Peptides against a protein of PDB entry 4KTY. Designs and how they scored, part 129

Target 1, 266 residues: chain A of PDB entry 4KTY
Amino acid sequence: YVLNDIGVIFYGEVNDIKTRSWSYGQFEDGILDTCLYVMDRAQMDLSGRGNPIKVSRVGSAMVNAKDDEGVLVGSWDNIYAYGVPPSAWTGSVDILLEYRSSENPVRYGQCWVFAGVFNTFLRCLGIPARIVTNYFSAHDNDANLQMDIFLEEDGNVNSKLTKDSVWNYHCWNEAWMTRPDLPVGFGGWQAVDSTPQENSDGMYRCGPASVQAIKHGHVCFQFDAPFVFAEVNSDLIYITAKKDGTHVVENVDATHIGKLIVTKQI

## One batch from the design tools (peptide; made by RFdiffusion4, then SolubleMPNN)

Design b2_p20_4_s2 (from b2_p20_4, 11 letters changed)
Fold by OpenDDE base, seed 1:
Structure b2_p20_4_s2 (fold): chain B 266 residues (1-266), chain A 20 residues (1-20)
Amino acid sequence: as target 1 above (266 residues)
Amino acid sequence: FQSSNDLPLSYYEELLKKLK
């Protein structure tokens, strides 16, 4: 989880799982320096740089460009005229070195690019890390642990009221660490995500969230456990919005979100 | 290569029909 510099990222559909190679390159020249530079740009206290909890949380914020001029600018509109299309990247090294050289955010990334760069960052700093792909990954935007699909009375989806969304697949990272700030048993793998999705206490970041805590339904533990829980375990709630303003639950699907979560021991 | 994307809203409409 630290020594391997080449990995595999899962993508595609749940019924047609695909893989692509990704070069992490944590041992390449200039990469460690760049990771230190990232923490410098974050103005991270030196005392915190030895704490994987703080480092992973800062990394989740800084690998994306939002808030702090971090490493990668995300784009999903299929217009990449001012940079490199996300699919063109083959590894983390070129991205990190460009960031270090230009001192400006690099364009462009999507989830697997964010996860790839973040994985390099974590491994470079001695934190065991892996990439996780979640198929049918929910994006809960109101922290109610549900994927709310609002319907018109005719059964069509109301696009204005439906704010939650589901990714066909989403990639994030798991980092291995102890969690002395949590009850006993909730150390180990921690979910962290650098793809900018939701604001967490003032910044676009996510985690570390205890995987064990989430598996046992303990979403009250820091950081961002409700959001990560929702990504993998949200119910699809079909709600008919009536003309009189009342809401009626039409259907509930508790089996669709997080249909498959894949990771490889690299 | 297939990029990650939000599922279209029509996906849910079709899914709901299957559930009923």
Scores: peptide ipSAE 0.594, ipTM 0.940, DockQ to the pose 0.518
Fold by OpenDDE base, seed 3:
Structure b2_p20_4_s2 (fold): chain B 266 residues (1-266), chain A 20 residues (1-20)
Amino acid sequence: as target 1 above (266 residues)
Amino acid sequence: FQSSNDLPLSYYEELLKKLK
């Protein structure tokens, strides 16, 4: 995982899985220096830089520009006039080198770009990492582990009340590490995500969350396990909002979210 | 290239119809 400088990112749809090549370039000139610079910008203590838990958490925050003038500015509005369209990037190197040179966030990224750059960051620092694509990835924004779909009495979706959303696909990273801060058995792959989605204790960051813990329904373990759990296992809850203000659960779909989770096997 | 996007709200309406 650490030695591969070229990868494949899965995207598209469950019934039409597609791949794109991504150059991580963790061994190219200036990339390690840039990764160290990123940690410097985060004002990360030297003592923590050898701890993959701290490094991956800082990385998840710093690969996005929010809060801390990190590496990438996200954009999903199909207007990219002040930078590079997310789809135009083919690897991490140009992005990281631009960040190092300009010392300003690079425009623009979406999930696979964030994941690509974050993968470079992790691998560059000796942390085994891979990109994971989740099809039908839920974005729970109220931390209730559900995808709440509010309906009008006529059956149409109430857009004002429905705040949660589902991505057609979402990419994040898994990093390999021990978790001495967790009970035995919850080391190994840890989910980390640099795409700015939700605030985690004051910053847009996510993880590391134990994949094993999430698979077994243990959402009480740090960091951000409930959010990651929701991404892959939220129930779709169809709720009719009545005129009198009462809510009635009309239907529950427990099989839709996280239909397919794909990562490159080595 | 297909970018990542939030599913439109109409998607859920169609899903619900299939569940009924």
Scores: peptide ipSAE 0.589, ipTM 0.940, DockQ to the pose 0.529
Fold by OpenDDE base, seed 4:
Structure b2_p20_4_s2 (fold): chain B 266 residues (1-266), chain A 20 residues (1-20)
Amino acid sequence: as target 1 above (266 residues)
Amino acid sequence: FQSSNDLPLSYYEELLKKLK
């Protein structure tokens, strides 16, 4: 999880799982320097740079360009005229070196690109890390731990009543660390996500969230456990918005979100 | 390469039909 500089990222659909190679290149020339530069740009205190909790959280924020002119600009609109299409990247090295050279955010990334670069960042700094792909990954926008699907009385979906959505797949990272800030047993793998999805205490970042805590429903633990929990365990709530303004729950699907979570074990 | 995307609204409509 630290020594491997080439990985595999899972993508596609749950019934058609696909893989792509990704070169992390954490040992390539200039990459460590770039990772240090990233932390410098974040104005991270030297004392915190040895703390994987702080490092992973800072990395989560800085791998995306939001808030702090971090590494990658996300784009999902299929318009990549001012940069490189997310699918064109084959590894982290070119992205990180471009960032270091230009000192400007690199365009463009999507979840696997963010995860790839973040994985390099973590591994480069000695934090064991892996990429996780979640199929049917919920994006809980209002922090209610459920995926709301609003319906008109005619049964058509009303997209205006919620910003909740579900990704066909989403990639994030798990970083291995102790969590002295949490109760015993909640160390180990921590979910961290650099794809800008939701604001976390003032910045687009996510984690570290204890995987063990999430698995046991402990969403009260820092950081961003509710959001990560929702990504993998949200219920689909079908709600009919009636003309009189009332909402009626029509159906609940507790089996759809997080239907498959895949990570490379090597 | 299949990029990550939000599921279309039609996806939910179809799911609901299956649930009913």
Scores: peptide ipSAE 0.557, ipTM 0.933, DockQ to the pose 0.532
Fold by OpenDDE base, seed 5:
Structure b2_p20_4_s2 (fold): chain B 266 residues (1-266), chain A 20 residues (1-20)
Amino acid sequence: as target 1 above (266 residues)
Amino acid sequence: FQSSNDLPLSYYEELLKKLK
């Protein structure tokens, strides 16, 4: 999880799982320097750079361009006129070296690109890391651990009220570290995500969230455990919004979100 | 290559029909 510089990223659909190769290139010339540069741009104290908790959290913020002119600009509208389309990238090296050279965010990325670059960042700094793909990944934007689908009385979705969404698939990272800030047993794999989705205490970042904590429903543990929990375990709640302002739960689907989480084995 | 995307709202409408 540190020494392998070539990986596989899963994408597609749950019933049609596909893979693409990705070159992490954590040992390539200039990559370590770029990772240090990223931490410099984040104004990270030298004392914190040896702490994988701090490093992974800073990395989750800095791999995306939001807030801090970080590495990658996300785009999901299929308009990539001012950069490289996300699908054209084959590895992290060109992206990181371009960032280091230009000192400006690189265009463009989507989740697997963010995850790929973030994986390089983590591995380059000696943090064991892997990419995970979650099919039917929820995006809870109101922190209620539900995917709320609001319906009109006729059964059509109310797009104005429905703010939560579900990705067909989403990629993020898991980083291996001890968590002395958490109770015993919640070290190991930590979910971290550099794809800008939600603001976490002032920045678009996510994690580290203990995978074990999430599996056992401990969403109170730092960082961003509720959001990660929702990504993999949200119930779909179908709510009819009546004209009088009342809400009625029409249906609950507890089996749709996080149908499959895939990662490459050692 | 299939990019990541938010599922369209129509997806949920169809899904709900199957659940009912």
Scores: peptide ipSAE 0.591, ipTM 0.940, DockQ to the pose 0.507

Design b2_p20_4_s3 (from b2_p20_4, 11 letters changed)
Fold by OpenDDE base, seed 5:
Structure b2_p20_4_s3 (fold): chain B 266 residues (1-266), chain A 20 residues (1-20)
Amino acid sequence: as target 1 above (266 residues)
Amino acid sequence: MRSSNDLPLSYYEELLKKLK
């Protein structure tokens, strides 16, 4: 999880799983320097750079351009006139070196690009890391651990009220580390995500969230456990919004979100 | 914000029909 410089990223749909190669290139010339530069741009003190908890959290913030002029600008509108389409990237090296050279965010990325670059960042700094793909990944934007789908009385979805969303797939990272800040048993793999989705204490970042904690429903553990939990385990709640403003739960589907989570084995 | 990568809202409508 540190030595491999080429990987495979899963994407597509649960019934049509696809793979793409990704060159991490953590050993390529200039990449380590770029990772250090990223931490410099984050104004991370030297003492914190030896702490994988702090490093992974800073990395999750800095791999995306939001807030801090980090590495990658995300775009999901299929208009990439001022940069490289996300699908055109084949690895992390060109992105990181461009960032180092230009000192400006690189355009453009989507989840697998963010995950790929973040994976390089982590591995380059000696943190074991892997990319995880979650099919039917929920985005809970109101922190209620539910995917709320609001319906009109006629059964159609109310687009104005329905703010939560689900992606057919989403990629993020898991980083291996001890968690002395958590109870015993919640070290190991930690979910971290550099794709800008939600604000976490003032920045678009996510994690590290203990995978073990999430599996056991300990969403109170730092960092961002509720959000990650929701990505993989949210119930779909169908709510009819009545004209009088009242809400009625029509249906609950607890089996759809996080239907499949895959990662490359060593 | 909703993106083009979000499942279309019609997906949920169809899914709900299957649940009923």
Scores: peptide ipSAE 0.456, ipTM 0.888, DockQ to the pose 0.734
Fold by OpenDDE base, seed 2:
Structure b2_p20_4_s3 (fold): chain B 266 residues (1-266), chain A 20 residues (1-20)
Amino acid sequence: as target 1 above (266 residues)
Amino acid sequence: MRSSNDLPLSYYEELLKKLK
């Protein structure tokens, strides 16, 4: 809901769900101007700025600093010496205003910070948006829709071969829009993600991916449906890498990823 | 606020033990 300037973000563990307040502040002075500035920095044509598909995709790219000196620098190293720890942010306003003032990426964010700022961006531009938290969120890095866990013959995980990962929780956004570029019925909520996870056609961006399409397994629909699908539906595939170079699937767990998806209803 | 993190690889090892 575009009118709500304060929200709740879910985090923590699936068995110990926690919430925090987040001030979106889409109506605060300078925020709309900053959102327009973000689109200017993206060199977005004026003709496209009225298209929520284009706007949300550009936003997913520009809220992160990768590729284009966008808004936020991500950091997960627990070392935040050159900026603000992600947990210290309480809303989007300070981040966006700092970006506008400094014209440099703001440090630092993690998923909920990215999602919070992105939510402000979307709502500020009149796109209904909400934050979604996925517990046990897979990060598929090769678009095979699997979480491949490679094992040594002794049963220990091979860290060199195991490139996929699972977040304890991950936050992204859903934006409400029509999708005339998709078949009928796949408008409505669209998953978009500004946390820099994977390169999508040359940029760290994600979406819009039709939530309905994802729910029904239509991963061929633009944009980034396979990645979003994998975040919530990947099977854990345990693969033993034998000394002879062969790979043997030892176990499959189809119930672990996307254990819980939570969002505040509009 | 608790940071988001990749699950440690040991998590999968323990999970696998439960599957066997």
Scores: peptide ipSAE 0.527, ipTM 0.916, DockQ to the pose 0.527
Fold by OpenDDE base, seed 3:
Structure b2_p20_4_s3 (fold): chain B 266 residues (1-266), chain A 20 residues (1-20)
Amino acid sequence: as target 1 above (266 residues)
Amino acid sequence: MRSSNDLPLSYYEELLKKLK
């Protein structure tokens, strides 16, 4: 999980799983220097740089350009005129070296690009890491652990009220570490995500969230466990918005989100 | 934040039909 510099990222759809190669290049010239530079830009205290909890949390913030002029600018509008289309990237090295050279965010990334670069960052700093792909990944934007789908009385989706969304797939990272800040048993793999999705205590970052805690429904543990839990286990709540302004739960689907979670076995 | 990976709203309408 640290020594492999080439990997495979799963994407596509649950019924049509696809793979793409990704070169992490954590041992290539200039990459370690760039990772240290990233932590410098984050103004991370030296005392914290040996703590994988702090490092992974800072990394989740700095791999995206939001808030702090981090590494990658996300774009999802199919307009990539001012940079490189996300699909054109084949590895982390060019992105990280471009960031180090220009000292400006690199355009553009989507989830697998963020995950790829973040994986390089973690591995470069000696943190075992892997990329995880979640099919039917929910984005809960109001922290209620639900995917709320609002319907008109005619059964059509109300686009104004429906703010939550589901991606056919989403990629993030898991980093291996002890969690002395959590109860015994919640160390090991920790979910961390650098794709800018939600604000976490003032910054677009996510994790580390204990995978074991999430699997057992313990969403009260830091960091961002409710959000990660929702990504993999949200119920789809179909709510009819009545003309009088009242809401009625019409249906609940507890089996759709997080239908398949895939990671490369090494 | 919305991407090509974001399921269209019509997707949920179809899912609901299957649940009924």
Scores: peptide ipSAE 0.453, ipTM 0.886, DockQ to the pose 0.863
Fold by OpenDDE base, seed 4:
Structure b2_p20_4_s3 (fold): chain B 266 residues (1-266), chain A 20 residues (1-20)
Amino acid sequence: as target 1 above (266 residues)
Amino acid sequence: MRSSNDLPLSYYEELLKKLK
């Protein structure tokens, strides 16, 4: 999880799982320097750079360009005229070196690119890390731990009443660390996500969220446990929006989100 | 590599049909 500089990323669909290789290159020339540069750009105190909790949280913010001119600009609109299409990247090295050289955000990334670069960042700094792919990954936009699907009275989906969505797949990272800030037993793997999805205390970042806490429904633990929980365990709530303004829950599907979560074990 | 995307609205509509 630290020494391996080549990985496998799962993507595609739950019924058509695909894999691709990714070169992390955490030992390549200039990569450590770039990781330090990233922390410098984040104005991270030296005292915090040895704390994996702080480092992973800063990394989750800085690997994306939002808020702080971090490493990667996300794009999901299939328009990549001003950079490199996300699918064209084969590893983290070129991205990080470009960032260091240009001192400007690199275009473009999607979840696996963010996760790949973030994995390099973590491993480079001695934090064991792996990429996790979640199929049918919910994006809870309003922090209610639900994936709301609004329907008109005629049964058609009304997309205007919520910003909640479900990714066909989403990749994030798990980082291994102790969590002295949490109760005993909630150390170990921590979910961290550098793909910009939701604001977390002022910045687009996510985690570290205790995987054990999430598994046991402890969403009260820092950081961003509710969001991560929703990604893997939110219910699909079908709500009919009536013309009179009332909302009626028509159906609940508790089995759809997080149908498959996979990670490379080696 | 296939891009990550939000599921289309039609996906939910079809899913709901199966649930009914």
Scores: peptide ipSAE 0.484, ipTM 0.908, DockQ to the pose 0.539

Design b2_p20_4_s4 (from b2_p20_4, 9 letters changed)
Fold by OpenDDE base, seed 4:
Structure b2_p20_4_s4 (fold): chain B 266 residues (1-266), chain A 20 residues (1-20)
Amino acid sequence: as target 1 above (266 residues)
Amino acid sequence: YSSSNDLPLSFFKELLEKLK
């Protein structure tokens, strides 16, 4: 939704779901100007600023600092010496205003902070948006739509053979728009993600990916549908790495990734 | 506020053991 300036973000664990209020503040002074500034920093053509597909894609890139000195620097190491701990933020306004004032990336964010700021950005620009939380959210690093888990012959985990990982929870956004670039029926909610996870055609961004397309397994549709699909639907593939270099699939679990996807209708 | 974290691979090892 566009008009709500406060929301709830789900986080925690699937067995211990928690909620946090987040002030989007899309109507507060300076916020729209900052969103325009973000698009200016992205060198976004004026002609594209009315296209929610382009805007959301640019937003997904610019809300994170990677590549383009965008809004937020991510940090997950629990060391936030040069900024604000992600958990200390309560809304988007302070972050965006700091970005506009300093003209430098703001430290620090994690997924819900990225999602919160991105939600503000989208709503400011008239794009209906909501935050989605996915518990057991896969990060498919090699684009095989699997979460590979490698085991040595002795049963110990081999962490060297894959960069795949699973977030306990991950937040991203869904933005409402038509998709004239896709077949009929794949408009509506589009997954977009500003948390820097994977490079997409040259920069850390994600989406818009048609939620309907993903639900129906159409991962060929732009943008980043395979990655988003993997986030919510990857199979856990347990692979024994043999000493001779061969890999044997020991087990497949299709039930854990994307175990719970939550969004608040506001 | 709980941070988002990558689940350790040990988590999945334990999960696998439960599946056996």
Scores: peptide ipSAE 0.465, ipTM 0.907, DockQ to the pose 0.515
Fold by OpenDDE base, seed 2:
Formats: structure tokens, C-alpha cells, sequence
Structure b2_p20_4_s4 (fold): chain B 266 residues (1-266), chain A 20 residues (1-20)
């Protein structure tokens, strides 16, 4: 069995699904060395490097530059000064080799770039991995498993109170591994995300979160299951903030978040 | 290649109107 070093990433809108090719290049010269270098930069103990749980969690932290001078700097402002615009990347190899050469974070990435590089990292280290695209992907930043949309009395959204957001689409990874740290049945695909979204126990990282656990609502299982659950299953809660300070739930929509989740089987 | 973006908050207002 040989893992494919070229993949397809889904993006765009739920009503206008688009695809692009991505070269993972996990077998190209220097890439394995770079992945090892990434773990070295993370100061990962050698004893943990054979554990896909630890490796994937470290990878989720190190593929982004936050906290630890990891691989990629994210940018969503459409300026991209002093680097390469996210859309210009065609694969992981140039990014990883640049990181290894410069020993500085590479500019710039967005979710599919993070996911692409992370996919290479995982596959290079012998962890089966794939990219997942979630359309209408919620970003819950207060860990209440809801997308709280605060409304003014006139019906307009209160942007000051509304802290949660929803991506038109978001890409992350699923990594295949056993989870002896979880109850039986929650191994297999694990959601991991290197796009810096939320702080997880002191670092911008996410996962591994058991897909089976999330599917069955077991958000108490490590790691970051509540966040991943919210990405795919948050209800939209419309809350009217009254001038007197009271909050009234006007509506609940359980049909939009995670409306479509797309991945290719490996 | 289309960038990922946060949906504008106005989107949700419109969505709510459709729910009513």
C-alpha cells in the first residue's frame, strides 16, 4: 500500500463546490527530514515520536507558526505582504523545504494550506491522513457548543456581542490511529486541525478528536472534541439583546452548520 | 482559488428572515 502523494482539496461554497489539486510530496527528498526537524523544533521527546496521538497533536501545533515558530503564518486579510499568497501554493514541498532552510515560519497560509502541509506531515510520519472540508464551519470561541448570534431589537446583528463566527468553508485533517487512551470503539479517524483557531491548553492546536466520539456526541473525550463538535454541529442561536440587558432566544437553527462535509477516502 | 472567509453577519440576519 502506497499513500497517494497528490490529492484533491474541496473548497468554495456549498452551492458551488470547487476542487484543487495539492501535491503532498511526502516521499520527496528532504521532506521526512523536515518533518523530523519540525518535531525537533517542538522539542518533542524521542519516546513520543512513535505515538500517533502525540505526533498528531504536536503537528497540529507546529504546522501553524503561533506559539512555537511553527511552519506557516496564517493570513486572511487579502494583502499578503512579505510572502506568498495562500492561493499561490500548489503543494507542501516548497513550504516545508523553505521552513527547513530558513528556519522561520513561511508566509502565508489559509486552512487548505495548513491542511495540505499537515497532511504531508502526517503521511510522512506513517500516519494515514486525509483532508476534510466542512462547509458552514462554525468557530465557537466560548466553548458552549453554540453559534450565538446576538441581535439588536431592530433585528440587525450586534457585532459587538457576537463573538462566534462561521467559515464559508474550513479544511482540517483526519488521521487514522488507535486510541488506547479512549474507550473501545473510538479509534480510527481522528480530527486534527493545524489552522490556528483556538487555544487548546496553552497552544493553538486541535485534536486528535475521535470522529466516532464526535459523531455520537461524546465531547468529553480528549482532545478538543467540543471545538470540533461545534464546527460541525453547532446550532445557530439567535438571541435578541434587549436594551434592559435581558437576552431572549428568538430562534434556533440546527440545519446550517456542517451542512456538507467532504473528504476523499484514502 | 477562493479564500476562506468568515460569513458576514448580515448573512445570518437574512437567514433568520427566511426562517420566519
Amino acid sequence: as target 1 above (266 residues)
Amino acid sequence: YSSSNDLPLSFFKELLEKLK
Scores: peptide ipSAE 0.495, ipTM 0.911, DockQ to the pose 0.526
Fold by OpenDDE base, seed 1:
Structure b2_p20_4_s4 (fold): chain B 266 residues (1-266), chain A 20 residues (1-20)
Amino acid sequence: as target 1 above (266 residues)
Amino acid sequence: YSSSNDLPLSFFKELLEKLK
């Protein structure tokens, strides 16, 4: 999880799983220096740079450009005239070296690009890390641990009543570390995500969230466990919005979100 | 490699019909 510099990222549909190669290049010239530069740009205290909890959280913030002029600008509008299309990247090295050279955010990334660069960052700094792909990945925007789907009284979907959405797939990272800040048993794999999705205590970042804690339904532990839990375990809640403004739950589907979570054991 | 991988809400409407 630290020594392998080439990996495979899963994407596509749950019924049509696809793979793409990604070169992490954590041993390439200038990459470690760039990772240190990223932490410098984050103004990270030197005393915290040896703490994987702090490092992974800072990394989740800095791999995206939001808030802090971090590494990658995300774009999902299929208009990439002012940079490189996300699908054109084949590894982390060119992205990180461009960031170091230009000292400006690199355009453009999507989830697998963010995850690839973040994986390089973690591995460079000695943190065992892997990329995880979640199929039917929920984006809970209002922190209620459910995916709200609003229906008009006539049964048509109203897309304007919620910002909740579902990705056919989403990629993030898991980092291996002890969690002395959590109860015993919640160390090990921690979910961290650099794709800018939700604000976490003032920054677009996510994690580290204990995978074991989430697995056992403990979402009260830092960091961002409710959001990660919702990504993999949200129920689809079909809500009829009445003309009088009342909401009625019409149906619940607990079988689709997080239907498959895939990672390559390297 | 799709740039737009958000599932449309129409997908869920169809899914709901299957639940009925």
Scores: peptide ipSAE 0.327, ipTM 0.842, DockQ to the pose 0.548
Fold by OpenDDE base, seed 3:
Structure b2_p20_4_s4 (fold): chain B 266 residues (1-266), chain A 20 residues (1-20)
Amino acid sequence: as target 1 above (266 residues)
Amino acid sequence: YSSSNDLPLSFFKELLEKLK
C-alpha cells in the first residue's frame, strides 16, 4: 500500500536514464476535494466511486482535458505561450488546485505530468498506484498490435503511410486492485493511462488493463489490453510500399519496443 | 527536463540498416 506523497519519475532515453522528483501531495489541503470534484465533473455515479475499476477508468479520462474538460491539456509542440511549460511543474498540487479554482483545463502537460496528477488522484482515493516509464513506447494507431513502418522503394520512410509512432519514453500508471470481472490471476497491478493517445469506447482513456494478462499475451480482457500490449511489445514491421501498390514485409524487429520498463520500488 | 518525443522516422531507417 503506497502512501508516499513524494515520488520519482523516470524519463530520458534508454541509454541515459534520468529521474525527476514529483510531489504528489495527496494529503495536502483541497486535494481530496478536488479529486471528488473531478469525479463530480465526470458525472460519476456514487455507487461506482468505491469501485477502483470504475474510478481508475474515469480518472484516466478526466485527468486529460479531451472530451470532458478534464484536468490537463497536453502539448508537445514546444510552444507553451498560453500556460505553463510541462517541464515547469514539480508536483500535482498546483495543477489540481488550479483546476478546482478555475474549473477549466490546466495548460500544459506531457506524459509524466499526466502520470503525476493521475497518481495523486488514485492515491488520494485510496487506490495504490505507481508510475511506470516505458522506453521505446509504441503508439499503435490502427489496433493491429504492430508498429508498421512503411518504406519507399528507395528505402526512405513513407510518412504518409506510416501512421504509428514510438515515444522515446512514455509514462503511465499502475493501480492495484482486484479484478472480479476477469478470470482468477489477473488482479493486482492494472495499467491505466491518462495521457490522451487513443479513443477507447468513445473517449480518450486507457485501462485498467491487467498487467498479468498483458505479460502473458492475453489481450482479450478489458480494458484496452491490446493498446497497452502494443505499447510494450509491438514488433517493428518494415514494409516496402511498391509503386504498383503492393506491400512487402522486408524486416521484423521484436527487440526494441518496450526495451526497458521501470518503476520506483517502495 | 527532457520532454517526451516521437522518435523521428529517420531513426527507424537507421535502425533497419543495423539489422541488415
Scores: peptide ipSAE 0.494, ipTM 0.911, DockQ to the pose 0.501

